# Ledger of designs, part 146: peptides against a protein of PDB entry 4GXB

Target 1, 277 residues: chain A of PDB entry 4GXB
Amino acid sequence: VPTEEVSLEVLLSNGQKVLVNVLTSDQTEDVLEAVAAKLDLPDDLIGYFSLFLVREKEDGAFSFVRKLQEFELPYVSVTSLRSQEYKIVLRKSYWDSAYDDDVMENRVGLNLLYAQTVSDIERGWILVTKEQHRQLKSLQEKVSKKEFLRLAQTLRHYGYLRFDACVADFPEKDCPVVVSAGNSELSLQLRLPGQQLREGSFRVTRMRCWRVTSSVPLPSGSTSSPGRGRGEVRLELAFEYLMSKDRLQWVTITSPQAIMMSICLQSMVDELMVKKS

## One batch from the design tools (peptide; made by RFdiffusion4, then SolubleMPNN)

Design b2_p23_2_s1 (from b2_p23_2, 10 letters changed)
Fold by OpenDDE base, seed 3:
Structure b2_p23_2_s1 (fold): chain B 277 residues (1-277), chain A 23 residues (1-23)
Amino acid sequence: as target 1 above (277 residues)
Amino acid sequence: GLGSVTTYTIQEDGSIKVTTESF
């Protein structure tokens, strides 16, 4: 691709558009710095955020595809898909809410966290009771962003990334689940026939390894996966989990977001290592 | 090939070993 100056659109979690002038040859960090400059985010806070490739759904929700890597060219990465549904999104890239304290000290950082949190609540990524919702709305009306975040930090699935509905082989084969990543875990929300909604928590500290499998179904093979057309790439995330003492079990998730789930696992492991050092 | 598998293994030092195989 020839090096040219282009206008690139980067979205915040709430859909706010940030237009930046960049070169087609600018790497992920260059674009991130341009976005930070446009927002007046200090350089020392840039590392708390990342650029993500997402697919915007019909309802305006974002399906996270992957984190943009350092060597990537964001303009090329998004435009090569030749679909307007793909967007670049700025989002916080850490898991421990303790890091919010660093970000919240800056006005721009505070605004970014606030906007993201409001959006996550509105999209149902963060789970709230009726009373909590009332309290949050009251704080929004007062424009008390710090207090809003402090309350939000106590809520179920605060800081989690929610994935699209998919299928797992746990606790039963072909079980429909909603996966969320956060707080050093994968949360699998599932409803079995005749049962209430259940949540399985899989802590990364109890994972030994995981695998991302990409495969093309053979025409002669029984397409056991409902809803996939012929020739579609099948992605799976499988992880080996310590269920109990000396009992390892594989759990497999079939999802187009398997790569993103794996990125989340890597990121959570890396963060835990930083905290231990 | 029919596909690929990338394996991520958490090492004792907390680092992640990555291996990719095609099939």
Scores: peptide ipSAE 0.627, ipTM 0.951, DockQ to the pose 0.731
Fold by OpenDDE base, seed 1:
Structure b2_p23_2_s1 (fold): chain B 277 residues (1-277), chain A 23 residues (1-23)
Amino acid sequence: as target 1 above (277 residues)
Amino acid sequence: GLGSVTTYTIQEDGSIKVTTESF
């Protein structure tokens, strides 16, 4: 692609638009720096955020596709898809809420975390009781961003990424699940007919390996899930999990977001390694 | 069918080994 100056739109978690002037040849870090500069985010806080490729759903929710890699050209990555549903989103990229303390020291960082957290609550990524919701709303009305975040940090699935509904083979084959990644785990929420909500928590520390499988179903396969066109790629994330002492079991998730889930796992493992050093 | 498998293995030192196979 020829090097040209372009206006690139980057969204915050709440859908706020940030327009930056960049080169088509600018890599992910260059674009991230441009966004940071536009927001007046200091350089030492840039590393706490990443750019993500997402698909915007009809309801305005984001389906995370993947994190943009360092070598990528964000403008090319998003425009090459030739669909307006694909967007670039800025979001915090760490898992441990302890790092919020570093980010909240800066006004812009605080605002970014606040906006993201509000959005995550509104989208149901963070789970709240009625009383907690009331408390959060009260803090919003008072514009007490730090207090809001401190309360939010105590909430279920704070800091998690929630994925679109998909299918897993746990606890049974072809179980509809909602997967969330955060706090060094994958949370699988299952709603079985006639049964209460079940949650499976899979800590990354008990994973030995995982794999992402890309496959094209054969035409003869009767397992044409309704709505998948002929020749569509099927993505699966499978991980080998230590269920008990000396008992490893594979869990397989079938999802178009399998790559993003894998990226989350990698990121969580990497963060744990940094914390150990 | 045509496909690929990318395997991520957590090593003893906590590093991740990545391998890709096509089929």
Scores: peptide ipSAE 0.619, ipTM 0.949, DockQ to the pose 0.782
Fold by OpenDDE base, seed 5:
Structure b2_p23_2_s1 (fold): chain B 277 residues (1-277), chain A 23 residues (1-23)
Amino acid sequence: as target 1 above (277 residues)
Amino acid sequence: GLGSVTTYTIQEDGSIKVTTESF
């Protein structure tokens, strides 16, 4: 792609549009810096955020595809998909809420975290009780962003990424699940017939390894899965989990977001390493 | 069928070893 000046749209978690003038040859960090400059985010806080490729659903929800890598050219990465559904989103890229303290000290950082958190609650990524929701709404009405975040930090799945409904082989084969990644775990929410909603927590510290498998389905005439077009690549995330002292078990998640799930696992492991150093 | 598998192994030092195989 020839080097040209272009206007690139980057979305915040709440869908707010940030337009930046960049070169088509600008790498991910260059674009991130441009976005930061546009927002007046200090340079020392840029590292707490990343650019993500997402697919915008009809309802406006974001399905995270992957984090943009350093070597990528965001303009090329998004435009090469030739679909207006794909967007670039700015989001915080750390897991430990302790890092919120650094970001919240700055007005722009605070606003970004606040907007993201409000959006995550509205989208149901962060789980709230009725009472908690009332408290949050009260704080939102008062525009008490710091207090809002402090309360939000105590909520279930604060800081998690929620994935689209998919299928896992745990606890049973072909079990519909909603996966969320955060707090150094994969959370699998499932509802089995005749059973209450259950949550399986898989801590990354109990994973030995994981695999991302890409396969082309054999042309079996009956696309039994609603929405799988002919020729769609099947993606699976499998992880080997220490269920008990000497019992390793593979858990497999079938999801088009398997790559993103793997990126989350990598990121969580990396962050844990940084904390131990 | 044609496919690939990328394996991420957590090492003892906490580092991640990545291997990719095609089949």
Scores: peptide ipSAE 0.624, ipTM 0.950, DockQ to the pose 0.791
Fold by OpenDDE base, seed 4:
Structure b2_p23_2_s1 (fold): chain B 277 residues (1-277), chain A 23 residues (1-23)
Amino acid sequence: as target 1 above (277 residues)
Amino acid sequence: GLGSVTTYTIQEDGSIKVTTESF
């Protein structure tokens, strides 16, 4: 793509549009810096955020595709998909809520965390009771962003990224699950017909390895899987998990978001290493 | 079928080793 100045739209988690003038040749960090400048986010807080490629669903929810890598050209990455459903989203990129303290000290950082958290609650990524919801709404009405975040930090799946419904081979083959990544774990929520919600928590500290498999299914003559068009790439995330002492088991998740899940795992492991050093 | 596997292995030092294989 020829180098030219373009207007690039970057969305916040709440759907707020941030328009930045960038070069088509600007890399991810350049675009991130432009967004930060537009928002008046201090340079020392830029590292707490990342740009993500997402697919906007019909309901306005974001399906995270992947984190934009440093070498990428965000304008090219999003426009090459030739679909208006693909967007670039700014989101916090750390997992430990302790880092919220650093970000919250700045008004812009606070606003970003607040907007993200409100959105995550509205989308059901953060799980709330009726009473908690009432309290959150009260704080939102008062525009008490710090107090809102402090309450939100105590909620189940705060800081988690929720994925679209997919399939896992745990606890049984072909189990429909909703995967969420956060707090150094993958949470697999199972909704089986006639069964109560079951959650499997897989801590990254008990993972030995994981793999992302990309494959093209052989044209099986069976028309049976309605959603995947003939020839769609199948993505799987499999991880080897220490279920008990000296018992390793592979768990496989079949999801078009397998890459994003893997990115989350990498990011969580990296953060844990930083904290241990 | 045609595909690839990227394996991420957590090392003893906590670093991640990445390997990719095609099949």
Scores: peptide ipSAE 0.628, ipTM 0.951, DockQ to the pose 0.785

Design b2_p23_2_s2 (from b2_p23_2, 9 letters changed)
Fold by OpenDDE base, seed 5:
Structure b2_p23_2_s2 (fold): chain B 277 residues (1-277), chain A 23 residues (1-23)
Amino acid sequence: as target 1 above (277 residues)
Amino acid sequence: ALGSETTYTIKEDGSIEVTSKSY
């Protein structure tokens, strides 16, 4: 692609549009810096955020595809997909809520975290009771952003990324699950027929390894699952988990977001390493 | 079947080893 000046749209978690003028040859960091400058985010806070490729659903929800890589060209990456449903989103890129303290010290950082958190609650990524929701709404009405975030930080799945409904082989084959990544774990929420909602928590510290598998299903004649077009790549995330002492078990998640799940695992492991050093 | 696999292994030091295969 020739180097040209272009207008690039970057979305915040709440869907707010940030238009930046960049070069088609600008890398992810260059675009991130341009977005930060547009928002008046200080340079020392840029590292707490990342750009993500997402697919915008019909309901306006974001399906996270992947984190944009450091040497990637965001304009080329999003436009090469030739679909307007793909967007670039700015989101915080750390897992430990302790880092919120650094970001919240700045007005712009505070606003970004607040907007993201409000959106995550509205989308059901952060799990709230009726009473907690009432408290949050009261704080939102008062525009008490710091207090809102402090309360939100105590909530279940605060800071988690929620994935689209998918399938896992745990606890049984072909179980419909909703996966969320956060707090150094994968949370698998499942509802078996006639059973209550269950959650499986898989801590990354108990994972030995994981694998992302891409495969092209052979055209099996008759059982076209309704909705999978002929030739769709099947993605799976499998991880080997220490279920008990000396008992490793593979768990496999079948999801088009398997790559994003793997990126989350990598990021969580990396952050844990930084904390130990 | 055409496919790929990428394996991420957490080492004892906490570092990640990455291996990829295509088939």
Scores: peptide ipSAE 0.646, ipTM 0.948, DockQ to the pose 0.775
Fold by OpenDDE base, seed 2:
Structure b2_p23_2_s2 (fold): chain B 277 residues (1-277), chain A 23 residues (1-23)
Amino acid sequence: as target 1 above (277 residues)
Amino acid sequence: ALGSETTYTIKEDGSIEVTSKSY
C-alpha cells in the first residue's frame, strides 16, 4: 500500500468516534499514540490501552476479533476486510483492576475507564444485580466517575471481555456457552433449557497449554449446519486444564473468536508473569 | 481438512512456548 495520509476512525468502548490523521504505513503504536494525543491521554498511560479489531453487530455490540499487533498497520488491517462492520476499538489492555488506580489518576484515563465500564455494564459484560444497577445509575447521574468505578470494580466480571455465544464440549458435548475472559480466567456460562445459569471458571494458572485450531471443512456431502456456509473457517480453542490432582482434561470451545480468546489467555499469562517478577 | 494448529504451552517459569503445525 502506498504511504498516504488518511483519516482513521477509532472507536471507544462506548462507540464514541475518535478521528485521527495517520499514515497508511503507521504501525499500531503510531496509531495508538495518535489516538492518545487526540484524547489528551498522557504518554505514560498509553501502555494501559490497546487497539482491537472488532466486528460491530447490528445491535451496536462489538465482537472482538483480535488485538492489533505491534507490527500491524491498523489502516490496512481494517480496510483490507472491505466491510464497514469492522472497526478499530480502543480499550484497556490489562486485567488486574489494581492498574485502574494508575489510570484513574488522570482525568482522561478516568474518563476512558468510566466510558468503558458504563458500556460493559450496558452490554451485560459486567454482571449486576438490580440493587447494584440502581446504585450505579445513581452514581452515573451524579457523574461520580471514581465512585462509579470503585463500585464497578467489585462487580462480577468487572474487566472481563465477553465473547459471542458459542459452543463448548463442557460440561457436555455441544453445549451452548457464553465465554468471558478476565481476572486470569475463562468463564464459561451455560444456560440449558429449564436450568439455572451454570458457570465454569477456568483459571489460567491451572492450564497447562491451549491450542487454536483453524480448519476449513472439506465439502463433505453431509449436513452442513444451516448457519455456516460452505467454506467457512472453523476456529476452536482447546485448553488442557487441571481439574483435580493429576487429572488433566481438555476443554474445547468452538468459536470464531478463538483467536481472540487465545490472545486473552496469552495476555493474562503475561500479566501474571510481570506480577511475579 | 486444510488447517493449522497453534499450541501454547505454559512453562514452569510462566513463559509461553508456541508451536505451530499446518495440515
Scores: peptide ipSAE 0.647, ipTM 0.948, DockQ to the pose 0.805
Fold by OpenDDE base, seed 1:
Structure b2_p23_2_s2 (fold): chain B 277 residues (1-277), chain A 23 residues (1-23)
Amino acid sequence: as target 1 above (277 residues)
Amino acid sequence: ALGSETTYTIKEDGSIEVTSKSY
């Protein structure tokens, strides 16, 4: 790709657009620095954020595809897909809410966390009771961003990424689930017919390994499920989990976001290692 | 069937070993 100056749109979690002038040859860090400069985010806080490739849904929700890697060229990565549904999003990239304290010390950092948290609540990524929702709304009306975040930090699935509805083989084969990643776990939420909502919590500390599998289904003659076009890549995330003492079991999730789930697992493991060192 | 498999193994020291296979 020839080196050219371009205007690149980067979205915040709430859909706010940040336009930056970059080179087509600028790597992920260069673009991230340009976004930080545009927002007046201090250099020492840049490391708490990352750029993500997402697919914007019809309802304006983001389906996370992957984190952009350091060697990537964000302009090329997004434009090569030749679809306007793909966007670059700035989001916090740490899991432990303790790091919020560092980010919240800066006005811009505080605003970014606040906007992200509001969006995550509105999208149902963070789970709230009616009473909690009332309290959050009261704090929003007062524009008390710090108090809002402190309350939000206590909420179920604060800091989690919620994935699109997918299928798992746990607890039963072909079980519809909603996966969320956060707090060093994968949460699998399922609602079986006639049953209450169930949640399976899979802590990364009890995972031995995980696997991302890409496969092209052979056209088996009969069950052409009408909606999957001939030749769609099937992605799966499987992890080997310590269910009990000396009992390992594989759990397999079939999802187009399997790569993103794997990135989350890697990131959570890496963060835990940093805390232990 | 054309496919790939990438395996991530958590070592005792907490580091991740990555192996990839193509089919």
Scores: peptide ipSAE 0.646, ipTM 0.948, DockQ to the pose 0.779
Fold by OpenDDE base, seed 3:
Structure b2_p23_2_s2 (fold): chain B 277 residues (1-277), chain A 23 residues (1-23)
Amino acid sequence: as target 1 above (277 residues)
Amino acid sequence: ALGSETTYTIKEDGSIEVTSKSY
């Protein structure tokens, strides 16, 4: 692609549009810096955020596809998909809520975390009781962003990324699940017929390895997977988990977001290493 | 290739080893 100046749209988690003038040859960090400058986010806080490729759903929700890598050209990455449903989103890229303290000290950082948290609650990524929801609304009405975040930090799945409904082989084969990543774990929410909602928690500290597989279904096999069109790439994330002492078990998730799940696992492991250091 | 596989292994030091295969 020839090097040209272009206007690139980057969305915040709440759908707010940030327009930046960049070169088509600008890498992910260059675009991130341009977004930060546009928002008046200080340079020392840029590292707490990342750019993500997402697919916007009909309801306005974002399905995270992947994190943009350092060597990527965001303009090319989004435009090459030739679909208006694909967007670039700015989001916080750390997992430990303790890092919120650093970000919240700055007005712009505070606003970004607040907007993200409001959006995550509205989308049902953060789980709230009726009473908690009332308290959050009261704080929102008062525009008490710090107090809102402090309350939100105590909520279930604060800081998690929620994925689209998919299928896992745990606890049973072909089990419909909703996966969320956060707090150094994968959470698998499931409802079996006639049962209450269950959650499986898989801590990354108990994972030995994981694998992302891509496969093209053979045309002859009646792959009974309901709803996959002919010729779609099947993505799976499998991880080997220490269920108990000396008992490893593989868990396999079939999802078009398997790559994003793997990126989350990598990021959570990396953050844990930084904390131990 | 009909498929690919990327394996991420957490080492004892916490680092990640990455291996890829194409089928």
Scores: peptide ipSAE 0.644, ipTM 0.948, DockQ to the pose 0.726

Design b2_p23_2_s3 (from b2_p23_2, 11 letters changed)
Fold by OpenDDE base, seed 5:
Structure b2_p23_2_s3 (fold): chain B 277 residues (1-277), chain A 23 residues (1-23)
Amino acid sequence: as target 1 above (277 residues)
Amino acid sequence: ALGSVTTYTRQEDGSILVTEEFF
């Protein structure tokens, strides 16, 4: 791609558009810096955020595809897909809510976290009770962003990424699940008969290894994944989990977002290692 | 079926070893 100046749209979690003028040859960090500058986010806070490639669903929700890597050219990465449904989104890229304290010290950082958190609640990524919802709404009405975040930090799945409904082989084969990643775990939520919700929590510290498998189904072969077209690439995330003492078991998730799930696992492990150091 | 497997293995020091296999 020739090096040219272009206007690139980057979305915040709430769908707010940030237009930046960048070069087609600008790498991920260059674009991130441009976005930060446009938002007046201090340089020392840039590292708390990342750019993600997402697919915008019909309802406006974002399906996370992957984190843009350092070597990537965001303009090329998004435009090469030749579909308007793909977007670049700015989102915080750490898991420990303690880092919110650093970001919240700045007005722009505070606003970004607030907007993201509001969006996550509205999308059902953060789970709230009726009473908590009332409290959150009250704080929103008062525009008390710090207090809002402090309350949100105590909520279930705060800081998690929620994935699209998919299939897992846990607890049984071909179980429909909703996977969420956060707090050094993968949460697998299952809808049981009778509207019961069961959650399986898989801590990354108990994962011995994981793998992402990409495969092309044979023509005319039965695909276990509903709604997948013939010849569509099948992605799976499998992890070997320490269920109990000396008992390792593989858990496999079949999802188009398997790569993103793996990226989350890597990121969570990396953050834990930083804390250990 | 053609495909690939990328494996992430936790090391003793907590780091991740990444390997890739094609089939």
Scores: peptide ipSAE 0.576, ipTM 0.939, DockQ to the pose 0.803
Fold by OpenDDE base, seed 4:
Structure b2_p23_2_s3 (fold): chain B 277 residues (1-277), chain A 23 residues (1-23)
Amino acid sequence: as target 1 above (277 residues)
Amino acid sequence: ALGSVTTYTRQEDGSILVTEEFF
């Protein structure tokens, strides 16, 4: 691609648009720096955020595709898909809420975390009780961003990334589940009759390994899930989990977001390694 | 290739070994 100056749109978690002038040859970090500059985010806080490729759904929700890698050219990555549904999103890229303390000390950082958290609550990514919802609304009305975040940090699935509904073989085969990644775990939520929710929590520290499988179903294979067109790639994330002492069990998630789930797992592991250091 | 498998294996030091296989 010829090097040209272009206008690139980057979205915040709440859908706010940030337009930056970049070169088509600018790498992910260059674009991230441009976004930070546009937002007046200090250089020392840039590392707490990343750019993600997402697909915007009809309801405005984001389906995360992948984190943009360092070598990528964000303009090319998003435009090469030739679909307006694909967007670049700025989001915090750490898992431990303790790092919020560093980000919240800056006005821009605080605003970014606040906007993300509000959006995550509105999207149902963060689980809220009725009483908590009342408290959050009160704080939001007062525009008490710090207090809002402090309360939000105590909520279930704060800081988690929620994926689209998919299928897992846990607790039983072909279970419809909603997967969320955060706090060094994968949460698999199964909706039960009577509005009951069953959740499986899988800590990354108890995962021996995981794998992403990409496969193209063969025409002769009767295993084509109803609704998948001929030639569609099937993605699966499988992890081997220590269920109990000396008992390993494989859990397999079938999802188009298997790659993104794996990226989250790696990211959580990386963060844990930094903390040990 | 009809597919690929990328495996992430936790090492003793907590790091992740990445292996990729194609078929």
Scores: peptide ipSAE 0.339, ipTM 0.848, DockQ to the pose 0.719
Fold by OpenDDE base, seed 2:
Structure b2_p23_2_s3 (fold): chain B 277 residues (1-277), chain A 23 residues (1-23)
Amino acid sequence: as target 1 above (277 residues)
Amino acid sequence: ALGSVTTYTRQEDGSILVTEEFF
C-alpha cells in the first residue's frame, strides 16, 4: 500500500470516535501514540492500552477479533477487511486491577477506565446484582468516577473480556457457553434451566498448553452446521488443563474468537511473568 | 481439512513455546 496520510477512526470502548491523522504505513504503536496524543493521554500511560480489531455487532456491541500486533499497520488491517463492521478499539490491555491505580492518577486515564467500565457493565461483561447496579448508577449520576471504579473493581468479572456465545465440550459435548477471559483465567459459563449459571473456571496457571486450530472443512463433510457457509474457517481453542493431581484434561472451545482467546491467554501469562520478575 | 495448529506450551520457567503445524 502506498504511504499516504489518512484519517483513521479509533473507537473507545463506549463507542466514542477518535479521529487521528496517520500514515497508512504507521504501525500499531504509531497509531496508538496518535490516539493517545489526541486524547491527551500521557506517554507513560500508553503502555496500559492496546488497539484491538473488533467487529461491531448489530446491537452495537463489540466482538473482539484480535489485538493488533506491533508489526501491523492498523489502517491496512482494518480496511483490508472491506467491511464497515470492523473497527479499531482502544482498550486497557492489562488484567490486574492493581494497575488501575496508575492509570486512575491521570484524568484522561481515569476517563478511559471509567468509560470502559461503564460500557462493560452495560454490555453485561461485568456481572452485577440489582443492588450493585443501583449503587453504580447512583455513582454514575454523581459522576464519581473514582468511586465508581472502586466499586466496579469488586464486581465479578471486572476487567474480563467477554466473548460471543460459542460451543465447548465442557462440561458436556456441544455445550453452549459464554467464555470470558480475565484475572488469569478463562471462565466458561453455561446457562442452565431456570436461568441458573454454571461456571467453569480455568486458571491459566493450571494450563499445561493450549492450541488454536484453524481449519477449512472439506466439502464432503455433512457436518455443515446451519449457517456456516461453504469454506468458512473453523477456529477452535483447546487447552490441556490440570484438573487434579496428575490428571490432565483437554477442553475445547469452538469459536470464531479462538484467536482472541489465545491472545488473552498469552497476555495473561505475560503479565504473570512480569509480576514474578 | 486444511488448516493449521498453533500450540502454546508452558515451559518450566513459565514462558510459552509456540509451535505451528500445518495439515
Scores: peptide ipSAE 0.582, ipTM 0.941, DockQ to the pose 0.806
Fold by OpenDDE base, seed 1:
Structure b2_p23_2_s3 (fold): chain B 277 residues (1-277), chain A 23 residues (1-23)
Amino acid sequence: as target 1 above (277 residues)
Amino acid sequence: ALGSVTTYTRQEDGSILVTEEFF
């Protein structure tokens, strides 16, 4: 793509559009800086956010595809897909809620976290009881953003990224699950009959390794999964988990978001390493 | 099936070793 000045749309978690003028040759950080400048986010807070490639679903929800890497050209990455459903989203890129304190000290940072949190609650990524929801709504009506976030930080799956429904071999083979990543874990939730929720929590610290497998079924072979056409890429995330002392077990998730899940794992491990040093 | 496997292995120092295989 020739180097040209273009208008690029970047979305916030709540769907707010941020238009920035960038070069087609601008890398991820360049675009991120442009977005930050447009929002009046100070330079020292830019590192708390990242750009993500997402697919916008019919209901307006975002299916995260991957985090844009430093070497990427966001304009090219999104436009090359030749589909309007793909968007670039700005979102916080840390896991430990303690870092919220740094971001919340700035008005713009506070607003970004607030908007993201509201959206995550509305989308069901953060789990709330009826009473908690009432309290949150009250704070929202008062526009008490700091208090809202403080309450939200105590909620289940605060700061988690929720993935689209997929299939895992946990707790049994071919189980439909909802995977969420956050707080240095993968949460696998299965809805059982009678509204019973079964959850498997897999801490990254107990993962010895993980693998992302990309495969294309052979034309002469059976379809890899129900509903998939021939030639469609199948993605799986498998991790070896320490279930108990000296007992390792593989857990496999079949999902088109396997890459994104792996990115989350890497990111969580990296953050833990930084905190440890 | 044609594909690839990317493996992420945690090291003793906590770092991650990444390997990729094709088939």
Scores: peptide ipSAE 0.580, ipTM 0.940, DockQ to the pose 0.814

